# Designs tried in a protein design run: peptides against a protein of PDB entry 6FRK. Part 50

Target 1, 411 residues: chain A of PDB entry 6FRK
Amino acid sequence: NEEVLNAMLKEVCTALLEADVNIKLVKQLRENVKSAIDLEEMASGLNKRKMIQHAVFKELVKLVDPGVKAWTPTKGKQNVIMFVGLQGSGKTTTCSKLAYYYQRKGWKTCLICADTFRAGAFDQLKQNATKARIPFYGSYTEMDPVIIASEGVEKFKNENFEIIIVDTSGRHKQEDSLFEEMLQVANAIQPDNIVYVMDASIGQACEAQAKAFKDKVDVASVIVTKLDGHAKGGGALSAVAATKSPIIFIGTGEHIDDFEPFKTQPFISKLLGMGDIEGLIDKVNELKLDDNEALIEKLKHGQFTLRDMYEQFQNIMKMGPFSQILGMIPGFGTDFMSKGNEQESMARLKKLMTIMDSMNDQELDSTDGAKVFSKQPGRIQRVARGSGVSTRDVQELLTQYTKFAQMVKKM

## One batch from the design tools (peptide; made by RFdiffusion4, then SolubleMPNN)

Design b1_p11_7_s1 (from b1_p11_7, 8 letters changed)
Fold by OpenDDE base, seed 1:
Structure b1_p11_7_s1 (fold): chain B 411 residues (1-411), chain A 11 residues (1-11)
Amino acid sequence: as target 1 above (411 residues)
Amino acid sequence: LVKLLEYLNKL
């Protein structure tokens, strides 16, 4: 029994290291899991694999919980949120994402660019803010970030803004001058929350970076960015461990909507390759697919047409990067998240839609579309010619539709 | 939609 436990823990530890979890945290987790597993309960014929998986999951949840309640803005008050982080962490983009998140929730939000170090920082923030219709402040002439931050905060306080986000300068390295500037800005504006933005793609460097920020600046919240790439999110555990601060949001892509509140359970499930069905359901519900009620009623009656399939392909294309959606489905390993597979998957969907664009309403609206084509094979040849594809491609689509329609009839 | 995605991924 102990040998089997040690072998399974070795596999889990390897997978966590491959997920950029810090080696110290992986060692601690291994010890905690060993201590949490009752070997006597494992003798009772319970699925040892499920027990170990549950123990690992529970200990990972504890590593993501700093034991500190996340700061939340107060409605009807002025909430000053200062952003700190290295250059290239996604800080400026994340400021815009957070402002847009609160704006969509009915908060009066604004952005301040106090990055005087990077040429074009204000233009980038202005572009992002204008695109999202978020009010912004900054200067092209003032070089002191303390003056810009103070003036911008005062302006937006006087205009009764509820969420005032201050983007600060970054550096490529941890420099004392950066931390001095951050402290001067923080002292001048007296932020209600200091948010550290961390790039998940830096892997094992997450701990040292997060620690250096926490040792110099009173970081109260963490945002982890670039969780759409090869970053499995293990660096997030390092950030929490170093900062003793909760992760409040995650950045999951390049779009302004690729930003979500941090949920511990879905995040750990994804980190373990269990998928995130809950987040997939939430993302599907956020699409406000008015036609979902009509589809759900058809599905309840075991009805599914080629048109219904076409509409669902359009909905999938609206969900954003297909790699992110795939990474939320259980059993889709991170290897399907290669940028090549996403473009290929989108090209496949677009090809299927192009085939359906050559179908007539009688074919699209039939509750047994495959039988319509099987009774009149000349329809397959017409659709193939109309869409510029082979008769085999049309038959493959109809085979796909038939399997799905059979699944719907079993619901 | 989830089941459709699960299905598309088995293709």
Scores: peptide ipSAE 0.015, ipTM 0.471, DockQ to the pose 0.058
Fold by OpenDDE base, seed 5:
Structure b1_p11_7_s1 (fold): chain B 411 residues (1-411), chain A 11 residues (1-11)
Amino acid sequence: as target 1 above (411 residues)
Amino acid sequence: LVKLLEYLNKL
């Protein structure tokens, strides 16, 4: 029993290290999981795998919870949010994403560029802000970030903005001058929240970097970026541990909409490769897909048609960022997206739908659509001509449909 | 979709 436990814990620890979880946290988790598992219950024939998975999940949830309530903006007040983080962390992009998030929620939002160090920082922020229709402030001539931040905050306070986001300079490493400048900006503008932006892809360096920021300024929130990439997000645990601050949002792509509120349970599920069923259930429920019950009932009976697949593709397209949806489906890891941007994935779905638009009702509503096409190959040629695609593209669609329909028959 | 996803998580 102990050997089986140790073997399974070794696999989990390996997977967590491969997910960029800090080695100290992985060691601590291993000992906490060992202490939480009743070996007598494991001996009684209980599902050892489920018990270990539950214990691991519970301990990871504790590592993501700093025990501190996340700061939330107050409606009708001027809330100043200062962003801090390394150069290349996605800080500037994340400022725009957060501003856009609050704007879509009906907050009066603005952006301030206090990054005087990076040439073109203000132009980049201005471009992003203009595309999102977010008011912005900055200077092409002022080199003191304290002056720019102070003037911008004062301006937007006087204009009764509710969310005032200040982007600061990011530098590559350990320049005491940057941390001093960051502290001077924080002291001048007196932010209601300081957000540390972390790139998930920096792996084991997350702890030391997050600590360096927390030791200089009162970081109260964390945002983790680039969770669409190969980074499984284990660095987020290191950020929480080092800053003792909650993750409030995650960046899940390059688009301004590739930004979501952090949820602990979905994140840990995804980190463990269990997918984000909860977030996907929430997204499916937010869509108010009235036909979901009818589809669920068909699926329970092992029925899945090409029409049902078409309707699901329409629903996926309505959910918004397809990258986020696929990244929530177990086994549709980042590697499925690594071969194309979100636009290419949406274009592929749209191509599949265009092929199905050239199918007739007998083909679409058949419980064995692939067999209808296999019995009469002339149908494939008709559909291919009607949709402007190759017969191979139609066969690939039918092969995908057959895989899904076989999966549904096993449910 | 939800049931498919629940099934995928059980695999």
Scores: peptide ipSAE 0.008, ipTM 0.424, DockQ to the pose 0.032; fails the geometry check
Fold by OpenDDE base, seed 3:
Structure b1_p11_7_s1 (fold): chain B 411 residues (1-411), chain A 11 residues (1-11)
Amino acid sequence: as target 1 above (411 residues)
Amino acid sequence: LVKLLEYLNKL
């Protein structure tokens, strides 16, 4: 029994190391899991795999919990949020994502570019802010980030902004000059929260990087970026361990909407490849899919129309990035949709919807839509002409519909 | 919905 436990723990430890979890944390987790597993309960014929998986899950949840409550902005106050992190961490993009998140929640939000080191930093921030309709401040002439940050914070305080986000210089490496600049900016603006932005794709370097920032500035929050890539997110555990600060948000892509509040349970579930069924349910519920009951009732009766398919495509388009949705399905890893495939998949859905927009109610509401078209091929040609597509594209849609309708009949 | 999403991902 102990040999089997040790073998299974070796596999889990290997998988966690391959997920960029720090070797010290993996060793500690192995010891904690060993101490949490009752060998007598394992002898009683309980599913040893489920017990180990539950023990591993519980210990990973503890590793991502710093025991410190996340800072939250106060409504009606001026909340200054300073961003720190290396160049290429996604810091500047994350500033815009966070600003957009709070703006969509009805906060008076603004952005300050205090990155004087990177050529075009202010133009990039201005471009992102303008696209999102977020007020911004920066300078093309001032080279002191302390002056820019101070003036920008003062300006937006005087204008009664509630969320004031300050982007700083990142540099390419951990440099004493970078840390001194960050400390000078922090001392000048007196931020209510310092957010460390970390790229999850840097693997085993996450601990050392996160520690270097925490040792120099009072990091109170972590944002982990690039969790849409090959990064399995194990570096997030290293960041929490090193900073002793909670992860507040995660970046899950390049789009401004590829940003979500950090949830411990879904994140660990995803890290273990268990999916995020709870987050999928929450996301489906947030969409106010009011007609879900009528659809569920039709699906229970094995009825599925082209209109029902159209409504599902509308719902899926409202869910946002497909990569996030797929990453919530158990057994679908992030590798199933490369970043290029998401825009292509959305364009494909939009094309299918445009074909259905050229169908009549008789075609859309038929319980056997494919048979309506097969009996009268002239309908395919009409729909193809109306939607500006080939007859082949309409036939492909009908083939897809038939596969869906067959799947529904098996539910 | 999950089965529909699984199918869409295979498209």
Scores: peptide ipSAE 0.014, ipTM 0.461, DockQ to the pose 0.071
Fold by OpenDDE base, seed 4:
Structure b1_p11_7_s1 (fold): chain B 411 residues (1-411), chain A 11 residues (1-11)
Amino acid sequence: as target 1 above (411 residues)
Amino acid sequence: LVKLLEYLNKL
């Protein structure tokens, strides 16, 4: 029994190291799992594999919990949130994502660019903020980030903003001058929260980087970025351990909506390759797909129309990037769709929807839509002309619909 | 929806 346990723990430890989990945390987890497993309960014929998986899951949940309650903004107050992190961490993009997240929740949110080091930092922030309709502040002439941050915070306080996000300079290296600048900015604006933004793709360097920031500035929250890439997220555990601060949000792509509140259970499930069925369910529920019950009933009866397919394409498009949706399905790794294939897939869906927008209700609501078109080929030509596509493109859509409708009939 | 996504991924 102990040899089997040690073998399984070795496989888990290897998988965690391959997931960029820090070697110290992997060792600690191994000892904690070994101590949490009652070998006597393992003798009683319980599924040893499930017991070990549950123990591993439970100990990973503890590694993501710093034992400190996450800071939350107070409604009707002025909440100053300072962002810190290296260049390329996604800090500036994450500032815009967080601002947009709070704005969508009905918070009066603004952005301040206190990055004077990077040429075009303010233009990038301005571009992102303008696209999201978020108020912003910065300077093209002021070189002191303390002045910009102070003036911007004062301006937005006077305008009764509730969420005031300050983006700071990011450098490629941990330079003392960067930390001094961050301290001067923090002292001037007195932030209610300091958010460290970490790139998950830096792997084993996550611990050392997170520690270097925490040793210099009072990091109170962590945001992990680039969890849509090849990063398995193990660096997030290293950030929590080093900063002793909770992960509050994760960045899951390049779009402004590719940002979500951190949830421990889904994150650990994804890290273990179990998928994120709960996050998929939550994301489906957030879409208020009121017609999902009616669709499920139709699908149970083997009924599937072109309209039902159109509604499902709308639902998929509302869910956001395919890479995220796929990364929530068990057995579909993040590598299954390259970012290039995602844009092409979304363009393909939009093309299919545009073809269906040229269909009439009789065509859309037919339980045998393909047969409606096969009986009257003039319908294909009408739809092709209406949507600006070839008759071949319409036939290809009908072929896809037929394959899907046959799959539904087998459910 | 999951089956639809699985199908779309095969296209």
Scores: peptide ipSAE 0.014, ipTM 0.458, DockQ to the pose 0.073

Design b1_p11_7_s2 (from b1_p11_7, 9 letters changed)
Fold by OpenDDE base, seed 4:
Structure b1_p11_7_s2 (fold): chain B 411 residues (1-411), chain A 11 residues (1-11)
Amino acid sequence: as target 1 above (411 residues)
Amino acid sequence: LVELLKELEKL
């Protein structure tokens, strides 16, 4: 039993290391899981795999919890949020995402560009802010980030902004001059929250980078970016451990809406490949897909039409990047949809919808749509001609529909 | 929806 436990823990440790979890945290987790598993309870015929998975899940949840309550902005007050992080961490993009998130929630939000080091930093921020209709401040002539940050914060305080986000200079590496600049800016503007933005894709470097920022500036919150990429999110645990600060948000793509509040349980579930059913439900609810109740009722009765399938394809297309949606489903690894496969998958869905657009209401609303087409093969040829596809493409769609309809009948 | 997406992966 101990050998089997050690073998399973070795596999879990390997998978966590492959997910960019820091080697020290993986060792600590292994020890904590070993201490939490009662070997006597393992003898009682409990599913040893489920017990180990639960113990691993519980210890990962603890590693993501710094034991410190996340800072939250106060409504009707001026909340100054300073962003810090390396160049290429997604810091500037994340400032815009956070501003847009609060703006959509009815907060009076603004952006300040205190990046004087990077040529075109202000133009980039201005472009992003203008697209999102977010008020912004910056200078083309002022070279002192302290002056820009101070003037911008004062301006937006006087204009009664509730969320004042200050983007600072990034560097390609940790430099003492960067940390002195960050400290001077922080001292001048007295931020209510300092957010460290970290790229999850830097793997084992996450700990050292997060620590170097925390040792120089009072990081109170973490935002993890590039979780849509090859990063399985293990770097997030390293950031929490190093900063002793909660993850408040995650960046899940390149779009301004590819940004969500951090939820511990869904995140760990996703990290373990268990999927994020809760996040899928939340995202479906945010879309106000009014017809979800009617669909759930039909599914409970084992009814599924070609129209119901069409509506589900529309819903999938509305949920955003297909890679994110798949990454919420149990068993879909982030590796399955390379960025190239997303456009192809969306094009495939759009092709299927175009085929269905050439169907009539009798074909779409039939509870046995495949049988309607099988009884009258001339319908397949009509739909194929109407949609500009082969009869084979229509037959493939009907085969897919039949698989779905059979699955719904088994639920 | 989740089951629909799972069957789409098999395609």
Scores: peptide ipSAE 0.005, ipTM 0.371, DockQ to the pose 0.062
Fold by OpenDDE base, seed 1:
Structure b1_p11_7_s2 (fold): chain B 411 residues (1-411), chain A 11 residues (1-11)
Amino acid sequence: as target 1 above (411 residues)
Amino acid sequence: LVELLKELEKL
């Protein structure tokens, strides 16, 4: 039993290292899991795999809990949020994502560009802010980030903004001049929260980077970016351990909506390859599908049309990168997270939609669309010609629709 | 949606 336990713990430790979990944290977790496993309960015929998985899950949950309550903005107050982090961490993009998140929640939100070091920083922020209809401040002529930050904060305080986000300069590496600039900005604007933005894709470097920031500036919150594709998020545990600060949000892609509040349970479930059904449900519910109630009602009655299938394909396309959605479903292998499979999957969806664009309303709105085509085979030839595809491609679509319609009838 | 995604994987 102890040999089997040690073998399974070795596999778990390997998987956690491959997930960019820091080697010190993996060692500590192994010891804690080994101490938390009741060997007597393992003897009672309980599924040893489930017990180990539960113990690992519980210890990972503790590693992402800094034991401190996350800062939250106060409604009707002026909340100054200063962003810090290296260049390429996704800091500037994350400022826009956070601003958009609060704006969608009905907060009066604005952005300040205090990055004077990077050429085109203000143009990038202005472009992102303008697309999202977020008010912004910055300068093309002022080179002192303290002046820009102070003037911008004062302006937006006077205009009664509730969320004032300050983007600061980054550097390619940790430099004393960067930390001095961050301290000068922080002292001038007196932020209510300092957010450290960390790139999850830097793997084992997350601990040293997060520590260097925390040792120089009063980091109170962490945002982890680039949790799309191969970044399994183990660096997030290192950031929490080093900063002793909670993760408040995660960036899950390039879109402004690829940003979510950090949830411990879903995050650890995803890190372990268990999927994130809860996050998938939440993401599906955040899609204000005006017809979700009508669709759910149709589904409850066992009704499913080709139009309903088309609308679901549009919804999948709106959810962002298909690889990320698949990575939220339990049992979808990490191999589906390859960028190649995503483009092919999206191209396939678009092809199916193009076939349906050549269908008429009678075909699309039939509760037995496949039977409409089977009764009149000339419809298949019309749709095939209209969409520039083979009659086989249309038959494959109808076969797929029939599988879905049969599934809906069983729900 | 989850079931739709599972059937899309089989295509």
Scores: peptide ipSAE 0.000, ipTM 0.348, DockQ to the pose 0.062
Fold by OpenDDE base, seed 5:
Structure b1_p11_7_s2 (fold): chain B 411 residues (1-411), chain A 11 residues (1-11)
Amino acid sequence: as target 1 above (411 residues)
Amino acid sequence: LVELLKELEKL
């Protein structure tokens, strides 16, 4: 029994190392799991795999819990949030995502660009902020980030903003001048929260980077970015261990909506390749697909139209990048869709929707759309010409629709 | 939705 346990724990340790979990944390987890498993209960015929999986899950949940309550903004107050992180961590993009998140929740939000080091930093922030209709502050002429941050915070406090986000300069790990500048900005603006932004793709470097920031500024929150890429998220455990600060949000893509509150259980489930059913349910619910009840009733009656398929494609496009949705489904690994395959998959969906945009209401609302087209082949030729595609592309769409409609009739 | 996504991957 001990040999079987050690073999299974070796496989789990390998998978965690391949998920960018720090080697020290993996070693500690292995010993904690061994100590938590009763070998006598394993002898009684209990499912050894489920026991080990549950013990591993519990120990990973403890590793992402710093034992400190996450900071939350106070309604009706001016909450100053300072962002810190390396160049290329996604810090500037994450500032815009957080501002947009709070704006959508009915907070009066603004952005300050205190990055004077990077040419075009203010233009990039201004572009993102303008697109999201978020008020912004910065300078093209002032080179002192302390002056810009102080003036911007004062301006937005006087205008009664509730969420004031300050973006700082990102530099490489070896510049003491960066850490001094961040400390000077933090001392000048007295932020209510300091957020460390970390790129999940840096793997084993996460611990040493997160520690370097925590040793210089009072990091109170962590945001992990690029969890849509090849990063399996194990670096997040290293950030929590090094900063002793909770993960508050995750960045899941390049879109402004590719941003969600951190949830421990879904994250650990995803890290273990179990999928994220809860996060999928939450994303489906957040889309306010009020039409889901109408769809569910149609599905219960075995009804599925080309319009219903079109609406589902719109819903998929609103859920964000296809790779993220797939990565939430149990058995679809995060690696299954390279970034190239995501753009191609969205282009395929958009092509199918463009074909359906050339259909009429009689074709779209028919309970047997394929039969409507089979009875009158001239409809296929009309739709093909209207959408700029081949008659074969329309026939392929109708073949797919028929497969879905047959699946719905079996539900 | 999940079954729709699985069939889209086969395209």
Scores: peptide ipSAE 0.000, ipTM 0.334, DockQ to the pose 0.064
Fold by OpenDDE base, seed 2:
Structure b1_p11_7_s2 (fold): chain B 411 residues (1-411), chain A 11 residues (1-11)
Amino acid sequence: as target 1 above (411 residues)
Amino acid sequence: LVELLKELEKL
């Protein structure tokens, strides 16, 4: 029994190391799991695999919980949020994502660019802020980040902003000059929260980086970025362990909407390759599919039209990247969709929708759309001409529709 | 939706 336990723990440790979990945390987790598994309960014929999985899950949840309540902004107050992190961590993009998140929740939100080191930092922030209709402050002439941050915070306090986000300079390395600059900015503006932004893709370097920031500035919150990439998220555990600060949000892509509140259980489930059923349910509910009941009722009756397929393609396009949706489904590992396949898959969907835009209501609303086209081949030629595609492309769409309609009839 | 996504991956 101890050999079987040690073999299974070795597989779990290997998978966690491949997920960028720090080797010290993996060792500690192995010891904690080994101590939490009663070998006497393993003798009682309980599913040893389920017990080990549950013990591993429980210890990973503890590693992501710093035991400190996350800071939350107070409505009707002026809340100053300072961002810190290395260059390329996604800090500037994350400032815009957080500002947009609060703006969509009805907060009076603004952005300050106190990054004087990076050429074009203010132009990039201005572009992102303007696109999202977020008020911004910065300078093209002032080189002192303390002056810019102080003036910007004072301005937006006087204008009764509720969320004041300050983006700071990032460096390529842990440099004392960067930490001194961050401390000077923090002392000048007295932020209510300091957010450390960490790139999950740096793997085993996450611990040392997060520790270096926490040792120099009073990091109170963590945001983890690039969780849609090759990073399996194990670096997030290292950030929490080093900063003793909660993860408040995660960045899941390059779009301004690729930003979500951190949830411990879904994150650990995804890290273990168990999927994120809860996040899938939340995304499906956020889509406000007002017709979900009507669709579910049609599906229960085995009815599926080309219009129903078109509406589903619109819904999928609203859910965002397919890789993220599939990575939320249990048993679909993140490895199934290379980033190259995602743009191609979205282009394929958009092509299929463009073909359907050239169909008439009789074709779209038919319960046997493929039969309508098979009876009158002239319809295929009309749709092909209207959408600028080949007759073969229309036949491929009808073949796909027929496969879906057969699946729906078997449900 | 899950079945739709699985069939879309085969395309």
Scores: peptide ipSAE 0.000, ipTM 0.351, DockQ to the pose 0.073

